# Peptides against a protein of PDB entry 4KTY: the designs that were tried, part 13

Target 1, 266 residues: chain A of PDB entry 4KTY
Amino acid sequence: YVLNDIGVIFYGEVNDIKTRSWSYGQFEDGILDTCLYVMDRAQMDLSGRGNPIKVSRVGSAMVNAKDDEGVLVGSWDNIYAYGVPPSAWTGSVDILLEYRSSENPVRYGQCWVFAGVFNTFLRCLGIPARIVTNYFSAHDNDANLQMDIFLEEDGNVNSKLTKDSVWNYHCWNEAWMTRPDLPVGFGGWQAVDSTPQENSDGMYRCGPASVQAIKHGHVCFQFDAPFVFAEVNSDLIYITAKKDGTHVVENVDATHIGKLIVTKQI

## One batch from the design tools (peptide; aimed at target 1 M147 I149 H170 L236)

Design b1_p11_6_s4 (made by RFdiffusion4, then SolubleMPNN; from b1_p11_6, 5 letters changed)
Fold by OpenDDE base, seed 2:
Structure b1_p11_6_s4 (fold): chain B 266 residues (1-266), chain A 11 residues (1-11)
Amino acid sequence: as target 1 above (266 residues)
Amino acid sequence: MDKWKSIMRYE
């Protein structure tokens, strides 16, 4: 979780799981310097740099370019003319070195690229970390712990009303640390995510959220436990928007989200 | 199309 410089990332579909190799390269020349530079750009004080809670939270913010001119610009529109297509990256080294050299966000990334670079960042700084892939990963954007899918009368999705969404797969990271800020028993693996999905107290960041807390439904524990909980456990609520403006719940699916969560053992 | 691209779905 710290020493391995090459990993495997799971992607694809739940019924057709695929893997890709990813070179973390946390020991390559210039990578540690770049990770320190990232924390410098975040204006992180020296006292906080020894705290994995603060480091992982800052990392989740800085690996994405939003808010703070961080490392990676996300793009999901299949137009990558002004940079490198997300699928063309094979590891973290080129991305981090380009960021350090240009001092500008690198284009482009998607979830596995964000997770790969974030994994390098964490491991480089001595934080045990791994990449996790969640199939049918929910994106709850109104913090109600549900996936509200609005349907037209013909059964098609009403894209105007439906703001929540589901990824076929999503990658994030788990980092190992103690959590003295939480009750006893909620240390260990913490979910952290650098893919810009939701605003968390003013910035696009996520975590650290205690995996144990999530598993036991303790969504009140910092940080971003409700969002992570929804990613893996939200119910799909199918709502028909009638012409008269009324909403009718047509169906509830409690089994669709988080069908499979996969990570490679060290 | 990017074969690794993550896709938003509404099933």
Scores: peptide ipSAE 0.359, ipTM 0.911, DockQ to the pose 0.152
OpenDDE base, seeds 1, 3, 4, 5: peptide ipSAE 0.025, 0.024, 0.024, 0.024; ipTM 0.664, 0.660, 0.639, 0.659

Design b1_p11_7 (made by RFdiffusion4)
Pose (drawn by RFdiffusion4):
Structure b1_p11_7 (pose): chain A 261 residues (1-241, 247-266), chain P 11 residues (1-11)
Amino acid sequence: YVLNDIGVIFYGEVNDIKTRSWSYGQFEDGILDTCLYVMDRAQMDLSGRGNPIKVSRVGSAMVNAKDDEGVLVGSWDNIYAYGVPPSAWTGSVDILLEYRSSENPVRYGQCWVFAGVFNTFLRCLGIPARIVTNYFSAHDNDANLQMDIFLEEDGNVNSKLTKDSVWNYHCWNEAWMTRPDLPVGFGGWQAVDSTPQENSDGMYRCGPASVQAIKHGHVCFQFDAPFVFAEVNSDLIYITAHVVENVDATHIGKLIVTKQI
Amino acid sequence: QHLIPFPSPAP
């Protein structure tokens, strides 16, 4: 989780698992300096840089270009003007070195690309890290920790009212650290996510959220545990437009995986 | 990576 500079990112379907190799390249010339430049550009106060909670949270904001001119711009537009399609990248190095050289956000990326770059950032600084893949990953748009699916009278999905969504898969990172800001028992792996989905305190960032706190539903502990809980375990609520028609308690988060040791 | 449609409610 620190010294391996290559990895595997899982994607596809639960019974049709695909792998994508990834070069983290945290030891390549220019990368460590690039990680420091990322924190400088985030205007991160130097006095907090010894705190992995802070470093990881800043990283979750700065790896994406929204709000702060950070590292990577997301796109699903099937055009990718003036850049590289997200699927063309095979590692983090070219992205990070281009960012340091051009001093401009790099185009383009999707969830595994954000996760790969963020993983490089963490391991390069010495924060143990890994990439996780969540199949059938929920995206909660109204912060009620459930998927609200509005139906028309005919029983079809009302696409105007329905805002929540589900991904075939989503990838984020886990960072290893104590959590002196939380009661004992909630350190270890923290979910951190640099892919923009929902604002957290006015910026696109997510985490660190204690995985142990998410497991037992103690999502009151900072940061962004409710959103992460919703990604892995929200119920689907079918609502006819208001009458609750049905509840699917098993659809979300069918499987979560990471590369074996 | 893409969005997937919601499944139909169970009978």

Design b1_p11_7_s1 (made by RFdiffusion4, then SolubleMPNN; from b1_p11_7, 3 letters changed)
Fold by OpenDDE base, seed 5:
Structure b1_p11_7_s1 (fold): chain B 266 residues (1-266), chain A 11 residues (1-11)
Amino acid sequence: as target 1 above (266 residues)
Amino acid sequence: QHVIPFPKPAA
């Protein structure tokens, strides 16, 4: 999880799982320097740079360009005229070196690109890390731990009312560390996510959230456990918006989200 | 493949 410089990223659909090779290149020339530069741009103090909790949290913020002119600009509109299409990247090295050279965010990324670059960042700094793919990954944007899907009376989604969304797949990272800030037993793998999805205490960042805590429903533990929990375990609530303005719950699906979570085994 | 966010239909 530290020494492997080539990986596999899972993507696609739950019923059509696909794999993509990704070169992390954490040992290539200039990459460590770039990772240090990223932390410099984050204005991270020296004392925090030895703490994987702080490093992974800063990394989750800085790998995306939001808030702090971090590494990657996300784009999901299929218009990539001012950069490289997310699908064109094959590894982290070119992205990181471009960032270091230009000192400006690199265009463009999506979740697997963010996860790939973040994985390089973590591994380069000696933090064991892996990429995780969640199929039917929820994005709860109102922190109620459920996906509220509003429907018109004809069954079509009301996009104006529906703010929550589901990714067909989403990639993030797990980083291995002790969590002395949490009760005993909640160290180990920590979910961290650099894809800009939700604001976390002022920045688009996510984690580290204890995987063990999430598995046991401990959403009160820092950081961003409710969001990560919702990604993998939220219920889908289908609500019909009636013409009279009333809302009626039509269906609840407790099995759809987090249908499959995949990571490459060592 | 690009990520496609969407509300999934009821199962």
Scores: peptide ipSAE 0.039, ipTM 0.706, DockQ to the pose 0.472
OpenDDE base, seeds 1, 2, 3, 4: peptide ipSAE 0.025, 0.022, 0.026, 0.033; ipTM 0.658, 0.641, 0.677, 0.663

Design b1_p11_7_s2 (made by RFdiffusion4, then SolubleMPNN; from b1_p11_7 with L3V S8K)
Fold by OpenDDE base, seed 5:
Structure b1_p11_7_s2 (fold): chain B 266 residues (1-266), chain A 11 residues (1-11)
Amino acid sequence: as target 1 above (266 residues)
Amino acid sequence: QHVIPFPKPAP
């Protein structure tokens, strides 16, 4: 989880799982320097740089460009006019070296690119890390642990009312660390996510959230446990917006989200 | 392949 410099990222659909190779390159020249530079740009105290909790949280913020001119600019519009399309990247090295050289965010990334770069960052700093792919990954934007899908009377989605969304797949990272800030038993793998999805206490970041805590429904544990829980276990609530202005719950699907979570084990 | 966000219709 630290020494492997080449990995496999799962993507695609739950019914058509695909894999792509990704070169992490954490041992390549300039990569460690770049990771240190990232922490410098984050104005991270030296005392915190030895704490994987702080490092992973800072990394989750800094691998995306939002808020802090971090490493990668996300784009999902399929245009990518002013950079490299996300699918063209084959590894973390070129991205990180470009960031270090230009001192400006690199364009463009999507979830697997964010996860790839973040994985390099974590491993480079000695934090065991892996990429996790969640198929049918929920994005809860109002922190109610539900995917509220609003439908017109004809059954079409009301895009104005529907704010929550589901990714066909989403990639994030798990980092291995002790969690002395949590009760005993909630160390180990921690979910961290650098794809800018939701604001967490003022910054687009996510985690570390204890995987064990999530599995046991402890969403009160820092950091961002409710969001991560929703990604893997939220119910889909289908609500019909009637012409009279009333909303009626038509259906609840408790099995759709998080149907498959895949990671490559060493 | 790029990420495709969507609201899944009711089954």
Scores: peptide ipSAE 0.028, ipTM 0.674, DockQ to the pose 0.466
OpenDDE base, seeds 1, 2, 3, 4: peptide ipSAE 0.025, 0.026, 0.028, 0.020; ipTM 0.654, 0.657, 0.662, 0.623

Design b1_p11_7_s3 (made by RFdiffusion4, then SolubleMPNN; from b1_p11_7, 5 letters changed)
Fold by OpenDDE base, seed 1:
Structure b1_p11_7_s3 (fold): chain B 266 residues (1-266), chain A 11 residues (1-11)
Amino acid sequence: as target 1 above (266 residues)
Amino acid sequence: QYKIDFPKPAA
């Protein structure tokens, strides 16, 4: 029995789905040691290292460089002058080994790079994990579970007032674990995301959020279920800002976000 | 990966 350490990540456009190979390299020399080192850098108590809930949450924080000098620096400026363009990476091994040998976060990553490295981290530590791609993925910036699109009176989008946004696609991870901290039935796949998008109780991290809970509309359970729910289920709320300062809802679109969610079976 | 523009609302 041999586990495949090469995966496929879906990306591109919903009408032009693309795939890229990614080498997780969870069995390569030094990779497990690096994953343990990541937890050391996070100053994670030994007592928590056997808990997949805590491990996945710490990994979510540490795979990105924000807050804690974690593994990867995100960049979307299309310049990447001080590192490696996100598209140049082909696997997790080089990134993790560079992080271990250097004293600085590795540049640069975007969602699939974060997801790839995070997948390696989870698998190395014995947590079943897979990557999920969501097309038309919402980025809710104010935790109200909707995309607030502010319009001028002429119908054009007011970009200054509109803070929410949508990714053409976004990748995150699902990790398999029991959730004794949640009601029965909400174990299994848990959404976790290491791409730095929003602050979660003091740092850029996301999850674990119960996929089953989210599917049934339960967003009250830890961690970050509202954010994950919004990524796949946000309604577009078109709001006209009147000259007198009042807001009027002009339209609602419940079909735009989360047009396709794809994952490869483990 | 990039942010997309919101579609123009339907009448």
Scores: peptide ipSAE 0.578, ipTM 0.905, DockQ to the pose 0.923
OpenDDE base, seeds 2, 3, 4, 5: peptide ipSAE 0.145, 0.129, 0.135, 0.190; ipTM 0.770, 0.760, 0.759, 0.775

Design b1_p11_7_s4 (made by RFdiffusion4, then SolubleMPNN; from b1_p11_7, 4 letters changed)
Fold by OpenDDE base, seed 2:
Structure b1_p11_7_s4 (fold): chain B 266 residues (1-266), chain A 11 residues (1-11)
Amino acid sequence: as target 1 above (266 residues)
Amino acid sequence: MHVIPFPKPAA
C-alpha cells in the first residue's frame, strides 16, 4: 500500500468491469519534493504534517484546483483544448512534476486521475493508501442521504428539479490511519476523495471518513461521513413532477446505489 | 492510446 509503484484502477460498468494501469511513481525523482510543495501551498503547519488525518484532508483539497490553486483542474464537458484530456494520463508523475514546475493547476482530470494523483501523494508521505471504485456512485448535494430523481409526466428526467446525480462509476481513495478523534474501533481504512464534488466546511474536499463508521451507519463522525455514506448506500427516490406543481413519489429503489465497490489488493 | 470511458450519469 506504500511500496507499490504501479497500480490498477477499475472503471467501466458494473456488468463490464474494466481496468487501467496507473503509475504512481511515489519514489521517482522530484515527487517527494512536489508533495512537500503541495503542503507548502496549502500553508500547512509543520506540526500537522505528521498527522495523517490532517495530511489526508489537506491532500483531498489540494489535489483539486478549486479554492486553492491545487494540482488538477477537473473537466467533464469533453472540451480539453487548453490542456491534456483526462484519458491521456498514464500516471501521477508527469502531472505532479508539471504542477511543481509551472506552479499552476494542471489540466485536466476526472475521478480516476484525481484518485491516482492523490494515491501518489498519500503513499509518498508514508500513508498506506489504495484506490476504490464504486459502481453506481451517488452524488448527494443536499445532504438528505437519498437521491431525489424528478421525472416529468412523460417519464423523462426533469433536469431543472433534479440536482442529485448518480455516476456509473466513481473513484476515490482509502487511507489507513488511527483515528484518536473517533471512538475506539473506527480507525483503519478512511475514505478520502480529491475529486471536487461538494463543499466541505468551505473547501472542495472529502474525508477522512471512517469506513467502519460508514459501514455501521455512523454518519455523525467526522469528516464528511454523510456524503460518503450517500455515495454507497443512498436510496433512489423517483418523483413525478406534475404540471400542477405537485410531486408524487412513484418508486423507491434501495438496491441501485453502491452495487459493487472494488479495490486492488496490493 | 486507449480510449477510457468517462464517468457519466447512470440511467
Scores: peptide ipSAE 0.053, ipTM 0.715, DockQ to the pose 0.088
OpenDDE base, seeds 1, 3, 4, 5: peptide ipSAE 0.019, 0.020, 0.027, 0.026; ipTM 0.627, 0.623, 0.653, 0.656

Design b1_p11_8 (made by RFdiffusion4)
Pose (drawn by RFdiffusion4):
Structure b1_p11_8 (pose): chain A 261 residues (1-241, 247-266), chain P 11 residues (1-11)
Amino acid sequence: YVLNDIGVIFYGEVNDIKTRSWSYGQFEDGILDTCLYVMDRAQMDLSGRGNPIKVSRVGSAMVNAKDDEGVLVGSWDNIYAYGVPPSAWTGSVDILLEYRSSENPVRYGQCWVFAGVFNTFLRCLGIPARIVTNYFSAHDNDANLQMDIFLEEDGNVNSKLTKDSVWNYHCWNEAWMTRPDLPVGFGGWQAVDSTPQENSDGMYRCGPASVQAIKHGHVCFQFDAPFVFAEVNSDLIYITAHVVENVDATHIGKLIVTKQI
Amino acid sequence: EHLIPFPPPLP
């Protein structure tokens, strides 16, 4: 989780698992300096850089280009003007070195690409890290920790009212650290996510959220545990437009995986 | 990575 500069990112389906190799390249010439440049550009106060909670949270904001001209721009537009399609990248090095050289956000990326770059950032600085993949990953748009699926009278999905969504898969990172800001028992792996989905305190960032706190539903502990809980375990609520028609308690988060040791 | 449609309500 620190010294391995290559890895595997899982994707596809639960019974049709695909792998994508990834070069983290945290030891390549120019990468460590690039990680320091990322924190400089985020205007991160130097006095907080010894705190992995802070470093990881800044990283979750700065790896994406929204709000702060950070590292990577997301796109699903099937055009990818003036850049590289997200599927073309095979590691983090070219992205990070291009960012340092051009001093401009790099185009383009999707969830595994954000996760790969963020993983490089963490391991390069010495924060143990890994990439996790969540199949049937929920995206909660109204912060009620459930998927609200509005139905028309005919029972079909009302696409105007329905805002929540589900991904075939979504990838984020886990960083290893104590959580002196939380009661004892909630350190270890922290979920951190640099793919923009929902604002957290006015910026696109997510975490660190204690995985242990998410497991027992103690999502009151900072940061962004409710959103992460919703990604892995929200119920689907079918609502006819308002009458609750049905509840699917098993659809979300069918499987979560990471590369073996 | 892509969005998937919601499944129909369970029987």

Design b1_p11_8_s1 (made by RFdiffusion4, then SolubleMPNN; from b1_p11_8, 4 letters changed)
Fold by OpenDDE base, seed 2:
Structure b1_p11_8_s1 (fold): chain B 266 residues (1-266), chain A 11 residues (1-11)
Amino acid sequence: as target 1 above (266 residues)
Amino acid sequence: MHVLPFPPPPP
């Protein structure tokens, strides 16, 4: 989880799981220097740099370019004219070295690219980390722990009313650490995510959220446990928006989200 | 390789 510099990322569909190799390269020349530079750009206090809780939270913010001119600019519109298509990246090294050299955000990333670079950052700094892929991953935008899907009377999704979304898959990271800020038993693997999805106390960041807390429904535990919980355990609420302005719940699906969560063993 | 929103199944 620290020494391996090559990994596998799972993607695709739950019924058609695919894999791609990713070179983390945490031992390559200039990578440690770049990780330190990232923390410098974040203006991270030196006393916090030895705390994996603070480091992982700062990393989740800085691996994305939002708010702080961090490492990667996300793009999901299939327009990559001003950079490199997300699918063209094969590892973290080129991205991190470009960031260090240019001192500007690198274009472009999507979830597996964010997760790959973040994994390098964590491992480079001695934090055991792995990439996790969640199939049918929910994006709850209003923190109600459910996916509200609004339908027209014809059954089509009303995109104006539907703000929540479901990804066919999403990649994030788990980092291993103790959590003295939480009750006993909620250390170990912590979910952290650098893909910019939701604002967390003023910045696009996510985690660390205790995997054990999520597993047992303790969404009150810092950080961002409600969001991570929703990613893996939201109910789908299908609501028909009638022309008269009334809303009717047509169906509830409690089994769709989080169909499969996959990570490489070693 | 892309991350795409997955449309919900019909009710």
Scores: peptide ipSAE 0.055, ipTM 0.677, DockQ to the pose 0.488
OpenDDE base, seeds 1, 3, 4, 5: peptide ipSAE 0.022, 0.040, 0.039, 0.020; ipTM 0.604, 0.670, 0.708, 0.631; seed 3 fails the geometry check

Design b1_p11_8_s2 (made by RFdiffusion4, then SolubleMPNN; from b1_p11_8, 5 letters changed)
Fold by OpenDDE base, seed 4:
Structure b1_p11_8_s2 (fold): chain B 266 residues (1-266), chain A 11 residues (1-11)
Amino acid sequence: as target 1 above (266 residues)
Amino acid sequence: MKVLPFPPPPP
């Protein structure tokens, strides 16, 4: 998970799984220097740079451009006239070297691009890391661990009444580390996500969240465990908004989110 | 990646 410089990223639909190659290039000239530069731009204390918990959290923030002029600008509107379309990237090297040279955020990325660059960052710094793809990935926008779906009186979905959403797929990273800040047994793989989705204690970042903790429903552990839990295990809550302002739960679907989670083992 | 519409409520 540290030495492999080429990987495969899963994407597409759960019924039509696709793969794309991604060159991490953690050993290419200038890449380690760029990763150090990223931590410098984050103004990360030298004492914290040996702590994978702090490093992965800083990386989660800095791989996206929000808040801190980090590496990548996200775009999901299918208009990429002022940069490179996310699908045109084939690896992390060009992105990181452009960032280092221009000292400005690189346009544009989506989840697999963020995950690819973040994977390079982690591996460069000696943190074992892999990319994870979740199909039917929830985006909980109001931190209630569920997908709030509002229905009109006729039973049709009103998508304008909620900011919650479901991605056909979402990619993030898992990083291997000990978690001395958590109870015994919650080290190992930690979910970290650099795709800017939600604000976490003042900036767009996510993790590290213990995969073991999330798997066993322990969402009280830092960092961002509730959000990651929701991505893979949110129930769909169908709520009728009555004309009198009351809300009635009409239905619950516990099977829609997180239908498949895929990661490469080699 | 793309945002999917929510499915209708199950019967």
Scores: peptide ipSAE 0.433, ipTM 0.891, DockQ to the pose 0.883
OpenDDE base, seeds 1, 2, 3, 5: peptide ipSAE 0.021, 0.335, 0.024, 0.021; ipTM 0.658, 0.852, 0.683, 0.668

Design b1_p11_8_s3 (made by RFdiffusion4, then SolubleMPNN; from b1_p11_8, 7 letters changed)
Fold by OpenDDE base, seed 5:
Structure b1_p11_8_s3 (fold): chain B 266 residues (1-266), chain A 11 residues (1-11)
Amino acid sequence: as target 1 above (266 residues)
Amino acid sequence: MKVLPFPAPPA
């Protein structure tokens, strides 16, 4: 999980799983220097740079441009006039080297691009890491561990009221580390996500969240366990917003979110 | 149009 510089990222639909190659290039010239530069831009103290918990958390913040002029600008509008379309990237090297050279955020990324660059960052710094794809991935924006889908009386989604969303797929990373800050047994793989989705204590970042903690429903464990839990296990709550202003729960779907979670072996 | 690998809300 550190030595392999070429990977496969899963994407597409749960019923039509697709793969794309991604070159991490953690051993390419200038990449380590760029990773150090990223930590410098984050103003990360030297004492924290040896701690994978701090490094992965800083990385999750800095791989996205929000808050701190980090590496990648996200865009989902299919208009990429001022940069490179997310689908055009084939690896992390060009992105990281452009960031180092220009000292400005690189345009543009989406989840697999963020995950690819973040994977390079982690591996470059000696942290075992892999990319994970979650199909039917929830985005809970109010931290209630459920997807609130508001419907008009005609059955159409009320986009004004519906703030939560579900992605057909989402990619993030898992990083391997001990978690001395957690109870015994919750080390190992930690979910970290650099795609800017929600604010976590002042920054768009996510993790590290113990995969074991998530698996056992321990959402109280740092960091961002509730959000990650919701991504993979939230219920869909369909609520009809009636004309009289009342809300009626019409249906609950507990099986839709996180139907399939895929990661490349080795 | 080209099918893009972009994530989107499921249909």
Scores: peptide ipSAE 0.027, ipTM 0.666, DockQ to the pose 0.095
OpenDDE base, seeds 1, 2, 3, 4: peptide ipSAE 0.024, 0.019, 0.026, 0.018; ipTM 0.667, 0.622, 0.645, 0.615

Design b1_p11_8_s4 (made by RFdiffusion4, then SolubleMPNN; from b1_p11_8, 5 letters changed)
Fold by OpenDDE base, seed 3:
Structure b1_p11_8_s4 (fold): chain B 266 residues (1-266), chain A 11 residues (1-11)
Amino acid sequence: as target 1 above (266 residues)
Amino acid sequence: MEVLPFPPPPP
């Protein structure tokens, strides 16, 4: 989880799981320097750079370009005219070196690219890390721990009212660390996510959230546990929005979200 | 064909 410089990222559909190779390159020339540069750009205090909790949270913010001119610009428009298409990247090295050289955000990334670069960042700084793929991953936009899908009377989705969304798959990271700020037993793997999804206390970042805490239904612990919990365990609430403004719950699906979570064992 | 994640997140 630290020494491997080549990894496998799971993607695709839950019934057709696919894998892609990713070169992390944490030992390549200039990569450690770039990771330090990232923390410098974040204006991270030197005293915090030895704390994996702070480092992973800062990394979560800085691997995406939002807020702070971080490493990667996300794009999902399928045009990518002003940079490299997300699918063209095969590893973290070129991205990080371009960022260091240009001192400007690199275009473009999607979830596995963010996860790949973030994995390099964590491993480079001595934090054991792995990439996790969640199939049917929820994006809770209103922080109510459920997916509200608003339907027209004809059964079509009302896109104006529906703010929540479900990814067919989403990739993020788990970082291994102790959590002295949490109760005993909630150390170990912590979910962290650099793909810009939601604002967390003023920045597009996510985690570290205790995987063990989430497994036991505890969402009260820092950081962003409710959001991560929702990604893997949200109920889908299908609501018919009537013309008079009233809402009627038509169906509840408690089995759709987080149907499969996959990560490399080594 | 490579499977990309969808749908994109809301703005």
Scores: peptide ipSAE 0.148, ipTM 0.761, DockQ to the pose 0.090
OpenDDE base, seeds 1, 2, 4, 5: peptide ipSAE 0.112, 0.132, 0.075, 0.071; ipTM 0.750, 0.740, 0.723, 0.736

## One batch from the design tools (peptide; aimed at target 1 R20 S87 Q110 H170)

Design b1_p12_1 (made by RFdiffusion4)
Pose (drawn by RFdiffusion4):
Structure b1_p12_1 (pose): chain A 261 residues (1-241, 247-266), chain P 12 residues (1-12)
Amino acid sequence: YVLNDIGVIFYGEVNDIKTRSWSYGQFEDGILDTCLYVMDRAQMDLSGRGNPIKVSRVGSAMVNAKDDEGVLVGSWDNIYAYGVPPSAWTGSVDILLEYRSSENPVRYGQCWVFAGVFNTFLRCLGIPARIVTNYFSAHDNDANLQMDIFLEEDGNVNSKLTKDSVWNYHCWNEAWMTRPDLPVGFGGWQAVDSTPQENSDGMYRCGPASVQAIKHGHVCFQFDAPFVFAEVNSDLIYITAHVVENVDATHIGKLIVTKQI
Amino acid sequence: TMPTLTLNTNDA
């Protein structure tokens, strides 16, 4: 989780698992300096850089280009003008070195690309980290921790009213650290996510959210635990437009995996 | 019968 500079990112389906190799390259010439440059550009106060909670949260904001001209721009537009399609990248090095050299956000990425770059950032600085993959990952748009699926009279999905969504898969990172800001028992792995989905306190960032706190539903503990809980375990609520028609308690988060040791 | 939902897709 610190010294391995290559890895595997899982994707596809639960009974059709695909793997994508990834070169983290945290030891390559120019990468460590690039990680420092990322924190400089985020205007991160130096006095907080010894705190992994702060470093990881800044990283979750700065790895994406939204709000702060950070590292990577997301796209699903099937065109990818003036850049590289997200599927073309095979590691983090070219992305990070291009960012340091050009001093401009790099185009383009999707979840596993954000996760790969963020993993490089964490391991390079010495924060143990890994990439996790969540199959049938919920995206909660109204912060009620459930998927609200509005139906027309005919029982079909009303695409105008329905804003929440579900991904075939989504990848984020876990960072290892104590949580002196939380009661004892909530350190260890913290979910951190640099893929923009929902604003957290006015910026696209997410975490660190204690995985242990998410497990027992104690999502009152900072940061962004409710959103992460919703990604892995929100119920599907079918609502006819308002009457609750049905509840699917098992659809979301069928499987969560990471590379074995 | 409940409807089948459309999923978002990531490109790998």

